# Ledger of designs, part 28: peptides against a protein of PDB entry 5B16

Target 1, 136 residues: chain A of PDB entry 5B16
Amino acid sequence: TPSRINHNERLEFLGDAVVEFLTSVHLYYLFPSLEEGGLATYRTAIVQNQHLAMLAKKLELDRFMLYAHGPDLCRESDLRHAMANCFEALIGAVYLEGSLEEAKQLFGRLLFNDPDLREVWLNYPLHPLQLQEPNT
Target 2, 136 residues: chain A of PDB entry 5B16 as posed
Amino acid sequence: TPSRINHNERLEFLGDAVVEFLTSVHLYYLFPSLEEGGLATYRTAIVQNQHLAMLAKKLELDRFMLYAHGPDLCRESDLRHAMANCFQALIGAVYLEGSLEEAKQLFGRLLFNDPDLREVWLNYPLHPLQLQEPNT

## One batch from the design tools (peptide; made by RFdiffusion4, then SolubleMPNN)

Design b1_p12_7_s4 (from b1_p12_7, 4 letters changed)
Fold by OpenDDE base, seed 4:
Structure b1_p12_7_s4 (fold): chain B 136 residues (1-136), chain A 12 residues (1-12)
Amino acid sequence: as target 1 above (136 residues)
Amino acid sequence: SELRKELAERAR
């Protein structure tokens, strides 16, 4: 049986892939005329530690991290990195114990405070037979 | 598009 730390790292590994996948799929369909370089730029912006840490703040993971691991997080950059990892582990856990859809919903809700942008991101048709255009 | 503009801002 793996330790708590090992299990968290495994969840982080899984969550990293889920975040990457969801981001890639949504960008691909939302911007059908955007070249690979542009898609990659947006994906990097979304999945980088600085951005994920910002999303993690919405769940008050910063308070959790400081309470549980404060002595190891004296630098803001260390806190940001740890928050991003914890966020990935959370997404991984949601996927593992729930579903990809539940992970998508959680991630999308955190990505956008604007309800209109959130709606476009979450509900944009990803199947060729669904023909609604997003408000991009 | 508003969505693209938002994402572009985050990419800077």
Scores: peptide ipSAE 0.572, ipTM 0.937, DockQ to the pose 0.047; fails the geometry check
Fold by OpenDDE base, seed 3:
Structure b1_p12_7_s4 (fold): chain B 136 residues (1-136), chain A 12 residues (1-12)
Amino acid sequence: as target 1 above (136 residues)
Amino acid sequence: SELRKELAERAR
């Protein structure tokens, strides 16, 4: 019943929450001595449209968006916003049909090209009694 | 610390 656009917007809504949640959880545990303001700064950096658009480019979503909605994306800011939304929708879909863990893995893989940083992000112990990952 | 540096760069 819902149009493809409406469905995508619903997935975006869900994905936005998932991205926000995953980012918040990882930052919270990775930086136990960082004040709220610092945590919020890093979260904003990760979830802002410009950053999510860069992650979207790794999946070549820019090519997809131009193919599907080229005339609507005549401005760079419009393309950036659209790619960020599409990225959120993708994460939402992965969570919806898969799991939070699968969304976490995909998000982490895209966040960092450096394998050492990726490992720290994905595998940092969440339990206080576990040893911290090196090079945080 | 390296992770923090990377995140700080993205925050700019």
Scores: peptide ipSAE 0.579, ipTM 0.936, DockQ to the pose 0.049; fails the geometry check
Fold by OpenDDE base, seed 1:
Structure b1_p12_7_s4 (fold): chain B 136 residues (1-136), chain A 12 residues (1-12)
Amino acid sequence: as target 1 above (136 residues)
Amino acid sequence: SELRKELAERAR
């Protein structure tokens, strides 16, 4: 039986891919006229550890991490990295035990506090032949 | 456009 630590690392692995995929898909459809470089820039911004850690903070994962691993997370950068990993593991778990749709919904809810932006992100039509960039 | 502006801000 694998340790809980190993299980978390596996979930992180899965979650990383899910976050990347969801981000890529949404950016692709939301900005059909944006060049690859722009898409990549926005994706990087969304999936980088600092940003994911910010999303994790909304779930109060920082409190959890400090309680469980306080002595090991004396540096801000270490805490940020750990929070990002934990966030990935969470998304991975949601995908694994739930669905991609559930992961999408959770991720989108955390990405935007503004309900209007959230609605655009989550409910934008994902049509393969979409050529018009929305007025977002 | 608002969404793009938000993403651009996060990309800084």
Scores: peptide ipSAE 0.562, ipTM 0.934, DockQ to the pose 0.050; fails the geometry check
Fold by OpenDDE base, seed 5:
Structure b1_p12_7_s4 (fold): chain B 136 residues (1-136), chain A 12 residues (1-12)
Amino acid sequence: as target 1 above (136 residues)
Amino acid sequence: SELRKELAERAR
């Protein structure tokens, strides 16, 4: 039986792929005329540790991390990295126990506080029967 | 358009 640490690392591994995939797919459909370099820039901005850590703060994971691992997180950079990893593990767990759709919904809700931006993000890619005017 | 502006800001 793997340790709790190993289990968390496995979830992080899975979550990293899910976050990367969802981000890539949505950007691809949202910006059909954007070149690869631009897509990569936006993807990096979304999936980088600093950004994921900010999303994790919305779940109050920072309070938990400092409580559970405070002695090991004396540097801001260490805290950000740990927060990002924890966020990935959470997304991995949601995908594992739920579905890709549930992971997509959670990720989208955290990405944007603005409900209009959130709706645009979550509606890409559009379902073949879905007819709406995007507000990109 | 608004979404692109938001993402561009985060990419800085």
Scores: peptide ipSAE 0.566, ipTM 0.934, DockQ to the pose 0.048; fails the geometry check

Design b1_p12_8_s1 (from b1_p12_8 with E9K E10K H11L)
Fold by OpenDDE base, seed 4:
Structure b1_p12_8_s1 (fold): chain B 136 residues (1-136), chain A 12 residues (1-12)
Amino acid sequence: as target 1 above (136 residues)
Amino acid sequence: REELLERIKKLL
């Protein structure tokens, strides 16, 4: 039986891929005139630890992390990294037990506070073969 | 869409 830490790391692994994929797909469809370098740059900006930590904070994961791991997170950079990892694990779990669509919705909801921008982001297509039904 | 891109650019 894997430890809780191992399970979280596995979920993080999965979530990292999901976040990367969703970001890539949406950027690709949203901005057909952007060259690869621009797409890559903006993807990096979206999925970087600093940004994912900001998204995690919207879910109050900082409180969770400080409660669970406070002594290890005395540095701002350590907390940021841990929150980013936790956010990825959360997305991984949502994908695993829900669907890619649910992960997409959660991620998109957090990416933009402005509802209009959010809808623009979320309404762009994912690849049809990768669409999934909820795992229930 | 342009505004969306500008918001993303602010993350750089």
Scores: peptide ipSAE 0.551, ipTM 0.940, DockQ to the pose 0.369
Fold by OpenDDE base, seed 2:
Structure b1_p12_8_s1 (fold): chain B 136 residues (1-136), chain A 12 residues (1-12)
Amino acid sequence: as target 1 above (136 residues)
Amino acid sequence: REELLERIKKLL
């Protein structure tokens, strides 16, 4: 049985892929005229640690992190990295225990405070994927 | 879409 730390790192690994995938899919469909370089640039902007840390802050994960790991997070850069990882782990957990759709909804709700932009992001027509939930 | 792209660009 993996330790709690190992579990969190595994969730982060999964969440990183999910965030990357969701971002890629939405950019691809929303901006059909963007070249690969543009798509890659904007994906990087969305999934960079600094941005994911801001999303994590919306969930007040910073308060949790400081409470649990304050001594190890004295530097702002360390906190940002940890918060980004925590956000990825959260998305990974939502995907694992729920679905890709639920992860998409959570991610999209946090990406934009503006309801109009959120609507465009979340409800733009996408080709659905048939996904199977893990058995164990 | 245009405004959405502009908002994303602000993350650069």
Scores: peptide ipSAE 0.542, ipTM 0.937, DockQ to the pose 0.369
Fold by OpenDDE base, seed 5:
Structure b1_p12_8_s1 (fold): chain B 136 residues (1-136), chain A 12 residues (1-12)
Amino acid sequence: as target 1 above (136 residues)
Amino acid sequence: REELLERIKKLL
């Protein structure tokens, strides 16, 4: 019987799309006055490997990565790329096994340590039944 | 929103 375990590369592929989508949607609704260039710039900043690697570090994925792949990760840039890919795979797995909402919550929790900023981020986009006073 | 944007800008 074929294994039910998805390959990391496939999960990474899925997770990349999820992270990109969530980032795009939230930026779009949070900042209606930003032009496309600004939206694109900030999206790139959020989803760039360096930033995703920092998010991965919050989950201590670096410890797992160094244990499993230490000899291949002698350079900081190599570790950064590997951790970013691992983070994408994790988000992909959460989406696959859970839901987009669960992926959104996990991503949001990691994006901001400040609970007030986290709340603002996670509230966008607002569902019609979730309408609240605008946040800044 | 303004503070949130400022935090994101720090990622640039």
Scores: peptide ipSAE 0.531, ipTM 0.935, DockQ to the pose 0.428; fails the geometry check
Fold by OpenDDE base, seed 3:
Structure b1_p12_8_s1 (fold): chain B 136 residues (1-136), chain A 12 residues (1-12)
Amino acid sequence: as target 1 above (136 residues)
Amino acid sequence: REELLERIKKLL
């Protein structure tokens, strides 16, 4: 039986792919005039540890991490990395137990505080065939 | 959409 650490690492592995995929899809459709280099740059900006850690803070994962692992997280960079990993594991769990749509909704809600920008991100039209495919 | 891109750019 895998340890709790092993389980979290597996969820993180899955969540990393989900976050990367969702970001890629939304950037692709929202910005049809951007070149590949621009798409890649903005994807990196969205999924980088520093940003994912900020999203994790919105869920108060920083308080949780400090409570559970405070002695191991003395440096800001260590905390940031741990929070990013925890965020990925969370997204992985949401995808695993729910759906890609649920992961998309959670991720989108956290990306933007502005409700108008959130609406554009979450509800921008995707390719019709994507709506017909399984999202789990 | 333009504003959305500007917000993303702030993450760079």
Scores: peptide ipSAE 0.549, ipTM 0.940, DockQ to the pose 0.379

Design b1_p12_8_s2 (from b1_p12_8 with E6Q E9L H11L)
Fold by OpenDDE base, seed 2:
Structure b1_p12_8_s2 (fold): chain B 136 residues (1-136), chain A 12 residues (1-12)
Amino acid sequence: as target 1 above (136 residues)
Amino acid sequence: REELLQRILELL
């Protein structure tokens, strides 16, 4: 059985892929006229550590991080990186224990404070097969 | 969609 630290790193690994995938899928469908370079640029904007750290802050993960790891997070850049990783691990856990749909909902709810933008992001039609998970 | 794109662009 992996250590707690190992488990968190594994969840982060999974979550990174899930965040990347969800972002890619939504951008692809929402902006059908946008070329690959544009899609890549906007994906980078969404999944960059600074942005994911902001999303993590919406969940008040920073308070937990400072309590548990304060001495190691004296630099803002270190905190941002840790927060981003924590957010990825959270998404990974939601995917693992729940579903891709649940991860999508959580991620989308955090992406936009504006309810109109949130609605567009979350409710844009995606093919159901893209959200299906293996039964095993 | 344009507003959404603009909002995402602001993240850069």
Scores: peptide ipSAE 0.401, ipTM 0.909, DockQ to the pose 0.333
Fold by OpenDDE base, seed 1:
Structure b1_p12_8_s2 (fold): chain B 136 residues (1-136), chain A 12 residues (1-12)
Amino acid sequence: as target 1 above (136 residues)
Amino acid sequence: REELLQRILELL
């Protein structure tokens, strides 16, 4: 329905900001010696559609997309964009209904399959304000 | 941390 479509687009808008914010914050603190250009490059790598689509695939969103929209997503690039958008909407929904901490945990779990790398990403010390406001 | 950076670079 049109209302659901609008809601999904709004969630995507929110999720895009959440993904970018979480990525920026973690990169900033994890790599204090990286200059802005390096931080920006790494952020781009993490949040680009190709990567977000890979994360979406880990949640098996491709199966849902092909089932519901197969004829409209016959090209891989179209599917990638749709999956990336769907992933952003999901993160937006997790943030909206849960918390920033929950969005962080989900995103971090999907970013790295290696448990050691995941642990470093998720638990690296952040600014005191971020520690005090994990649910904002 | 270095391994983490390398993993991210592989996404480029």
Scores: peptide ipSAE 0.429, ipTM 0.916, DockQ to the pose 0.371
Fold by OpenDDE base, seed 5:
Structure b1_p12_8_s2 (fold): chain B 136 residues (1-136), chain A 12 residues (1-12)
Amino acid sequence: as target 1 above (136 residues)
Amino acid sequence: REELLQRILELL
């Protein structure tokens, strides 16, 4: 039986893909005239460790992280990476136990505090067939 | 959408 650490690493692996996918799809639909280089740049900005760590902080994951691994997180960069990884694992768990839609909703809620921007982001479907039933 | 883009740009 894999250790909890191993399981968390697997969840992180899954969550990384989910975050990357959701970001890619929404950017693709939001900005149809944006070239690939621009899409890639904006995706990087959204999914970079620094930003994911900020999202993790909104969930107060830093409190849990410092409690469990404080001695190993003396460097800001180490804390940032750990927070980002923890966030990915959480998204992975939400996807695994729930659905892609639930992961999308959670991610979108954290991405934007402004309800208008959040609505715009979340209204873009993850699949072309969802255009028939937009999330409004 | 323009405001959304601006917010994303602020992450760079």
Scores: peptide ipSAE 0.404, ipTM 0.908, DockQ to the pose 0.327
Fold by OpenDDE base, seed 4:
Structure b1_p12_8_s2 (fold): chain B 136 residues (1-136), chain A 12 residues (1-12)
Amino acid sequence: as target 1 above (136 residues)
Amino acid sequence: REELLQRILELL
Protein backbone atom coordinates (compact mmCIF):
# COMPACT_ATOMS: atom_id res chain seq x y z
CA THR B 1 0.00 0.00 0.00
CA PRO B 2 1.49 3.33 -1.02
CA SER B 3 2.05 5.98 1.59
CA ARG B 4 -0.01 9.14 1.60
CA ILE B 5 3.03 10.92 0.25
CA ASN B 6 3.34 8.49 -2.62
CA HIS B 7 -0.34 8.89 -3.37
CA ASN B 8 0.00 12.65 -3.41
CA GLU B 9 2.98 12.40 -5.73
CA ARG B 10 0.98 10.18 -8.05
CA LEU B 11 -1.87 12.67 -8.05
CA GLU B 12 0.62 15.43 -8.72
CA PHE B 13 1.94 13.47 -11.68
CA LEU B 14 -1.55 13.15 -13.09
CA GLY B 15 -2.46 16.74 -12.31
CA ASP B 16 0.64 18.07 -13.99
CA ALA B 17 -0.43 16.37 -17.18
CA VAL B 18 -4.01 17.61 -16.87
CA VAL B 19 -2.95 21.22 -16.28
CA GLU B 20 -0.51 21.03 -19.16
CA PHE B 21 -3.10 19.49 -21.44
CA LEU B 22 -5.92 21.90 -20.61
CA THR B 23 -3.63 24.87 -20.98
CA SER B 24 -2.34 23.63 -24.31
CA VAL B 25 -5.78 22.93 -25.71
CA HIS B 26 -7.28 26.25 -24.71
CA LEU B 27 -4.32 28.24 -25.99
CA TYR B 28 -4.43 26.31 -29.24
CA TYR B 29 -8.10 27.08 -29.85
CA LEU B 30 -8.08 30.61 -28.46
CA PHE B 31 -5.16 31.77 -30.55
CA PRO B 32 -5.24 30.04 -33.95
CA SER B 33 -2.73 32.46 -35.44
CA LEU B 34 -0.20 32.21 -32.64
CA GLU B 35 2.96 30.34 -33.56
CA GLU B 36 4.27 27.37 -31.58
CA GLY B 37 6.87 29.44 -29.79
CA GLY B 38 4.24 31.82 -28.50
CA LEU B 39 1.94 28.98 -27.49
CA ALA B 40 4.77 27.32 -25.62
CA THR B 41 5.79 30.54 -23.90
CA TYR B 42 2.27 31.29 -22.73
CA ARG B 43 1.78 27.72 -21.58
CA THR B 44 4.96 27.97 -19.53
CA ALA B 45 3.75 31.20 -17.99
CA ILE B 46 0.46 29.61 -16.98
CA VAL B 47 1.83 26.35 -15.59
CA GLN B 48 5.00 27.61 -13.92
CA ASN B 49 5.34 27.03 -10.19
CA GLN B 50 5.04 30.71 -9.38
CA HIS B 51 1.68 30.93 -11.07
CA LEU B 52 0.32 27.62 -9.81
CA ALA B 53 1.28 28.68 -6.31
CA MET B 54 -0.70 31.85 -6.84
CA LEU B 55 -3.69 29.77 -7.85
CA ALA B 56 -3.13 27.59 -4.81
CA LYS B 57 -3.30 30.67 -2.59
CA LYS B 58 -6.77 31.36 -3.93
CA LEU B 59 -7.75 28.02 -2.42
CA GLU B 60 -5.91 28.81 0.81
CA LEU B 61 -3.59 25.87 0.27
CA ASP B 62 -0.82 27.91 1.86
CA ARG B 63 -2.52 27.55 5.22
CA PHE B 64 -2.82 23.84 4.68
CA MET B 65 0.81 23.48 3.66
CA LEU B 66 2.10 25.48 6.59
CA TYR B 67 0.03 23.40 8.94
CA ALA B 68 1.21 20.11 7.49
CA HIS B 69 4.80 20.96 6.59
CA GLY B 70 5.64 24.23 8.31
CA PRO B 71 9.18 23.41 9.39
CA ASP B 72 10.18 22.54 5.84
CA LEU B 73 8.58 25.59 4.26
CA CYS B 74 10.40 28.48 5.90
CA ARG B 75 11.60 29.83 2.57
CA GLU B 76 9.21 31.45 0.16
CA SER B 77 10.60 29.40 -2.71
CA ASP B 78 10.05 26.18 -0.81
CA LEU B 79 6.49 27.12 -0.02
CA ARG B 80 5.87 28.10 -3.63
CA HIS B 81 7.15 24.79 -4.92
CA ALA B 82 5.14 22.80 -2.41
CA MET B 83 2.00 24.78 -3.15
CA ALA B 84 2.41 24.24 -6.88
CA ASN B 85 2.78 20.51 -6.29
CA CYS B 86 -0.24 20.47 -4.04
CA PHE B 87 -2.26 22.35 -6.62
CA GLU B 88 -1.33 19.81 -9.27
CA ALA B 89 -2.32 17.00 -6.93
CA LEU B 90 -5.66 18.69 -6.36
CA ILE B 91 -6.32 18.99 -10.08
CA GLY B 92 -5.26 15.38 -10.48
CA ALA B 93 -7.70 14.33 -7.80
CA VAL B 94 -10.53 16.31 -9.38
CA TYR B 95 -9.82 14.67 -12.71
CA LEU B 96 -9.54 11.23 -11.15
CA GLU B 97 -12.63 11.39 -8.98
CA GLY B 98 -14.67 13.59 -11.27
CA SER B 99 -13.90 14.37 -14.88
CA LEU B 100 -11.73 16.37 -17.21
CA GLU B 101 -14.61 18.82 -17.46
CA GLU B 102 -14.62 19.35 -13.72
CA ALA B 103 -10.87 19.84 -13.72
CA LYS B 104 -11.24 22.32 -16.57
CA GLN B 105 -13.91 24.26 -14.71
CA LEU B 106 -11.91 24.46 -11.50
CA PHE B 107 -8.72 25.45 -13.27
CA GLY B 108 -10.50 28.04 -15.39
CA ARG B 109 -12.27 29.58 -12.42
CA LEU B 110 -8.93 30.14 -10.76
CA LEU B 111 -7.03 31.36 -13.81
CA PHE B 112 -8.99 34.58 -14.18
CA ASN B 113 -10.71 36.74 -11.63
CA ASP B 114 -12.47 38.64 -14.38
CA PRO B 115 -15.67 36.74 -15.20
CA ASP B 116 -15.64 37.83 -18.83
CA LEU B 117 -12.12 36.55 -19.42
CA ARG B 118 -12.97 33.38 -17.54
CA GLU B 119 -15.92 32.67 -19.78
CA VAL B 120 -13.87 33.27 -22.90
CA TRP B 121 -11.28 30.81 -21.66
CA LEU B 122 -13.77 28.15 -20.58
CA ASN B 123 -16.13 28.30 -23.53
CA TYR B 124 -13.63 27.29 -26.17
CA PRO B 125 -14.31 23.75 -27.37
CA LEU B 126 -12.15 20.79 -26.55
CA HIS B 127 -11.54 18.13 -29.14
CA PRO B 128 -14.09 15.33 -28.62
CA LEU B 129 -11.49 12.57 -28.65
CA GLN B 130 -9.59 14.31 -25.87
CA LEU B 131 -12.58 14.17 -23.54
CA GLN B 132 -11.91 10.81 -21.95
CA GLU B 133 -12.21 9.71 -18.36
CA PRO B 134 -9.33 8.15 -16.45
CA ASN B 135 -9.19 4.43 -15.99
CA THR B 136 -10.30 3.54 -12.49
CA ARG A 1 -8.82 37.65 -26.67
CA GLU A 2 -6.30 40.44 -26.74
CA GLU A 3 -7.01 41.27 -23.14
CA LEU A 4 -6.76 37.61 -22.26
CA LEU A 5 -3.38 37.40 -23.92
CA GLN A 6 -2.22 40.49 -22.09
CA ARG A 7 -3.20 38.96 -18.78
CA ILE A 8 -1.17 35.88 -19.64
CA LEU A 9 1.78 38.05 -20.65
CA GLU A 10 1.71 39.63 -17.23
CA LEU A 11 2.63 36.23 -15.82
CA LEU A 12 6.00 36.32 -17.61
Scores: peptide ipSAE 0.415, ipTM 0.913, DockQ to the pose 0.327

Design b1_p12_8_s4 (from b1_p12_8, 5 letters changed)
Fold by OpenDDE base, seed 1:
Structure b1_p12_8_s4 (fold): chain B 136 residues (1-136), chain A 12 residues (1-12)
Amino acid sequence: as target 1 above (136 residues)
Amino acid sequence: REALLEKIRKLL
């Protein structure tokens, strides 16, 4: 239905911003000695379609996409783009229906399988103003 | 921190 498509695209738009923001904030504070070029490079690496598709696969979105859209996703590249978009929409939905903190937690859990690295990523101190901002 | 960067670097 057209309304569902529009909703997914809107969620994707929101989720893209959330993923970009969370990635930027964490990189900025975790690596204070990293220059802007490095920050931008690592952000790109984290939020690129190929990586987001891998994160989506951890949630078995590939099975979902093939089940729902298999005939339209005959190429790996098409599936990757669709999965990345779906992942963004999911993060957008988590932020919208839950909170930025919940989106942060989900994203961080998927980013790193290593619990020690995950803990560093998720629990590194942020600026007090960021901590005081509304979650939604 | 360096281990974290290394993991991210592998995404490049």
Scores: peptide ipSAE 0.480, ipTM 0.929, DockQ to the pose 0.341
Fold by OpenDDE base, seed 4:
Structure b1_p12_8_s4 (fold): chain B 136 residues (1-136), chain A 12 residues (1-12)
Amino acid sequence: as target 1 above (136 residues)
Amino acid sequence: REALLEKIRKLL
């Protein structure tokens, strides 16, 4: 049985894929005239550690991280990196225990504070293929 | 959509 740390890293791995997938799909459908380079650039902007850490802060994961791992987080960059990883693990867990739709909803709610922008993001069609849960 | 794209651009 893997340690809690190993489990968290596995969830992070899964969450990273989910975040990137959702971002890619939504950008693809929202901006049909945007070239590949633009799609890739904006995806990078959305999923970069700095941004994911900001999303994590909305969930007060900074408080959690300082409580759980304070001695290892002496630098702002260390905290940011850890928060981004933790956010990915959270998304991974939501997908694993819930669904892609639930992960989509959570991610979308955090991406935009403006309700109009949020609804535009969330209400665009996704890829029709249904993703199955990873083996557990 | 334009406003949405602008918000994303600010992340660059």
Scores: peptide ipSAE 0.471, ipTM 0.927, DockQ to the pose 0.331; fails the geometry check
Fold by OpenDDE base, seed 5:
Structure b1_p12_8_s4 (fold): chain B 136 residues (1-136), chain A 12 residues (1-12)
Amino acid sequence: as target 1 above (136 residues)
Amino acid sequence: REALLEKIRKLL
């Protein structure tokens, strides 16, 4: 329904900011020797539609999307874009109803399959203000 | 850390 679409778009709006923020913070602290240009380039790479769609696929959102919206997503590019948006909406919802920490954990868990890389990404020291962010 | 950077580079 139109109302459901509106809610998803609002969550996507929020999730886009959360994904951008989390990516920025982690890159900033993990790679202190990278210049701004490198940080920006890698951020773009992480949050681009192609990559977010791959992350969404790990959650089997593709099966859901094709089941619910198959006729509207006959093109691979359309599916990829919709999957990226859906992933952002999911992160937005997790942040909204949970916490930034929970959004960080979900996002980081999907970013890297290698457990060692995942641990480094998730557990690298962050700014003290972020460490104090309350959970639900 | 270098391995992380390499994984991210592959996304470019």
Scores: peptide ipSAE 0.466, ipTM 0.927, DockQ to the pose 0.341
Fold by OpenDDE base, seed 2:
Structure b1_p12_8_s4 (fold): chain B 136 residues (1-136), chain A 12 residues (1-12)
Amino acid sequence: as target 1 above (136 residues)
Amino acid sequence: REALLEKIRKLL
């Protein structure tokens, strides 16, 4: 069995792909007239470390990180990177142990504080295959 | 959609 650290890195790897995928899919469907360059730009904005760290803060992951790794996270950039990684690992875990739908719901709930915008993001029609529960 | 896009733009 892999070490705890190895497991976290593997979850991060998976979560990175899930976050990227969910972001891509939603942007693609929500903005059908937006060209590839625009889609890529907005995807980058959503999945960048600074933003994911902000989402992680909503889950109070910063408190956990400081408690467990405080001495190693004295720099803002280090904390941001670690929080972003933890967020990805969390999404990866939710996908792995739950479903893509559950990962989508969690991610969407955190993306927007405005409930109207949240509902648009979460409930916009997607391809039926994308709503299928993964066979994990 | 425009409001949504605007919020995303603010992340740039």
Scores: peptide ipSAE 0.464, ipTM 0.925, DockQ to the pose 0.346

## One batch from the design tools (peptide; made by RFdiffusion4, then SolubleMPNN)

Design b2_p13_1_s1 (from b2_p13_1, 7 letters changed)
Fold by OpenDDE base, seed 3:
Parts: C-alpha cells; sequence; structure tokens
Structure b2_p13_1_s1 (fold): chain B 136 residues (1-136), chain A 13 residues (1-13)
C-alpha cells in the first residue's frame, strides 16, 4: 500500500485535472462568444494557487495546515501553495469517492458567495436541448 | 447575471 504522502500526491494529480476540466466546461458554455485567449485567461485566474488557496480558506484549511505543518510553512507563499495542493487533493477525493457531479457542486459552492452567481454557474445549460436559463 | 459574473472573473485576473 502507498504511503499517506503518496496517496495525497495522487489525489492532487486527479484533483488538478478535475478542477481544470470543470472550469473549462463552465467557461466554454457560459461565454460562447469569448475567444480562446479570454477563456484561457479566466481559467488560469480561477485555478491559480492564490485563488485555490482562498477557496481552501473557506474550509479553514489554513488552520489545519498550520497545525499539521506549521514549521514547514513559515512563508505566506509556502502556505498558499500547500493550501492549493490540499484543495486539489480534496476535489480529487470527492470525485474519486463520489462523482463528477459532487465535485462540481462543491467547487461551485465555494467559488461564489453570491447565491445568484452560483446558480448561474452551476445550472447554465450545457446542451441546446436543455432548458434555457435566463441570460442576464 | 452574466455581466456580474464576468466582473467577478475579471477581479481574479
Amino acid sequence: as target 1 above (136 residues)
Amino acid sequence: KLEELLKFLESLV
């Protein structure tokens, strides 16, 4: 059996792909007239370490990380990077043990504090045959 | 809310 560290690294690997995929899909459908450069820019902004660390903070992972690994996280940049990795591992675990839908719901819930924006992000039609949501 | 969503995304850049 792999070590705990190895297991977490594998979960990060999976979670990174899931976060990238979900972000890409939602941006693609939400902004059909946005060119590739814009899509890529916003994707990068959403999945960058500093943003994922902010999402991780909503789950109080900062307190967890400082408690478990404080001596190794004396710099803010080190903490941010570790929190982002931990967030990826969490998403990976949710996908692995649950489903892509569950990962989508968790990610969307954390992305937006505004419930209206969250609703748009999570429920925007992904196919022309699906019920169209308000375009506001 | 797409305009507001776009503004939010811009704030992350």
Scores: peptide ipSAE 0.652, ipTM 0.950, DockQ to the pose 0.888
Fold by OpenDDE base, seed 2:
Structure b2_p13_1_s1 (fold): chain B 136 residues (1-136), chain A 13 residues (1-13)
Amino acid sequence: as target 1 above (136 residues)
Amino acid sequence: KLEELLKFLESLV
């Protein structure tokens, strides 16, 4: 069996794909007229380490990281990288133990502090049986 | 809201 560290790295691997997939899907449906280059630009912006680290901070992962691994994370860039990886591992774990929907909900909840924007994001893609809301 | 969302995304770039 793999070590705990190896397991975390595997979860990160999975979570990275999940985050990128969710981001891609939502961008694709939210902006049907946006060309591939634009979609890619926004995806990159959303999933970049600096942004994911910000999302991780909302879960207070920074406190955990500094407590458990502080000596190795003295540089801000190191902390950001570690937090981003930890966030991906978390999403991976949620997907693995739960579902893609649960990962989507968690990710969307953290992406937006504005509940209105959050709702818009989470409603895409729309399911035929899903309650529809006005688009603006 | 899509315009606002787009502006938000632009702020991340």
Scores: peptide ipSAE 0.649, ipTM 0.950, DockQ to the pose 0.851
Fold by OpenDDE base, seed 5:
Structure b2_p13_1_s1 (fold): chain B 136 residues (1-136), chain A 13 residues (1-13)
Amino acid sequence: as target 1 above (136 residues)
Amino acid sequence: KLEELLKFLESLV
């Protein structure tokens, strides 16, 4: 039986892919005229450890990490990295036990504090059954 | 809203 650490690393592996995929798909459809370089830049910005750690903080994972692993997270950069990994593992778990849609919803809710931007991100048509959102 | 969204994304870069 794999250790909890190994399981967490596996979830992190899965979550990393899910976050990358969701980000890529949404950027691709939201900005059809944006060049690949721009798409890649924004994807990197969204999924970088610093940003994912900010999202993790919204779930109060910072308090959790400091409580559970405080001695190992003396440096801010270490905490940021750990929080990003934990966030990925969480998304991986949501996908694994739930669905891609549930992971999408959670990720979108955390990405945007502005409900208007959130709605654009979440509801922009990704398949024929979705309604077109305004291009504003 | 896409322009505003783009501005938000740019702020993350």
Scores: peptide ipSAE 0.635, ipTM 0.948, DockQ to the pose 0.884; fails the geometry check
Fold by OpenDDE base, seed 1:
Order: sequence, then C-alpha cells, then structure tokens
Structure b2_p13_1_s1 (fold): chain B 136 residues (1-136), chain A 13 residues (1-13)
Amino acid sequence: as target 1 above (136 residues)
Amino acid sequence: KLEELLKFLESLV
C-alpha cells in the first residue's frame, strides 16, 4: 500500500510536468504574438486544480474517488485537489506506458468538447516566425 | 476558430 501511494505520487510528479509542457508548447505555437505574461496566464488557467478536476470529472474520476476515498473527501476542495492529482497521475502513466503523442491526444480530447477547437489545439500550423524552432 | 479558442481560454482565467 505505501509503495502504491509512492508510485502514484511519482506518476503525479511526471504528469504535472507533461501537462505543463504540453500546455506550454501548444500555447507557444498557437499564439506567436502573445507575450510571456499572457502565455503564463493561460497556462496557469489550464493547469490549475479546478480545471484539471473538471477534466478528471469527464473521466468519472469523481465517482471513483468517492467510492475509494469517500470518508477523506468530505470537502469539495479536498476532492478537487485529489482529482487534479489523479488526473496528473493518469497523464503521467499514459506518457510513461505510451508516448508523449498519446498523452497529447488524450489531454486535447479532454480539454475541448468542441471538435473544432480540439482540432485547432491539436493540429495547429507552424507560424512562419516559428519555423526555425524544432518540432516539439 | 483561433479567436474562439482564445475566448475559451480566457473564460478559464
């Protein structure tokens, strides 16, 4: 049990980095004229616990959390934090066992219910000013 | 669409 918790925390650590990285890369390419402050603002908004918890809810992790940890999650803030952590761990696991591309696709699918917005996010064209940058 | 995406992101702030 302790080893499982440790493993989950490690996955969360990895997933946090993956989510932040993917978000940063997509924002960077999508908005080439946006200054760092704006990029950081939107990144924060995307990766904040409240938003990640919403994404986790799309996977019905709330039901899982209440089933598995109900007594410890009486407060909504506790549930939100736990769901966000679980979501990060999931992304970390997808990256670990699959690939960055798979993590990218999953994250993008959950970010947007609108398929048009999802398409823009996932398949953005390289801006002329960014052509010198490596394909990340 | 990019504009709509920006609006969506702004709604998260």
Scores: peptide ipSAE 0.654, ipTM 0.951, DockQ to the pose 0.888

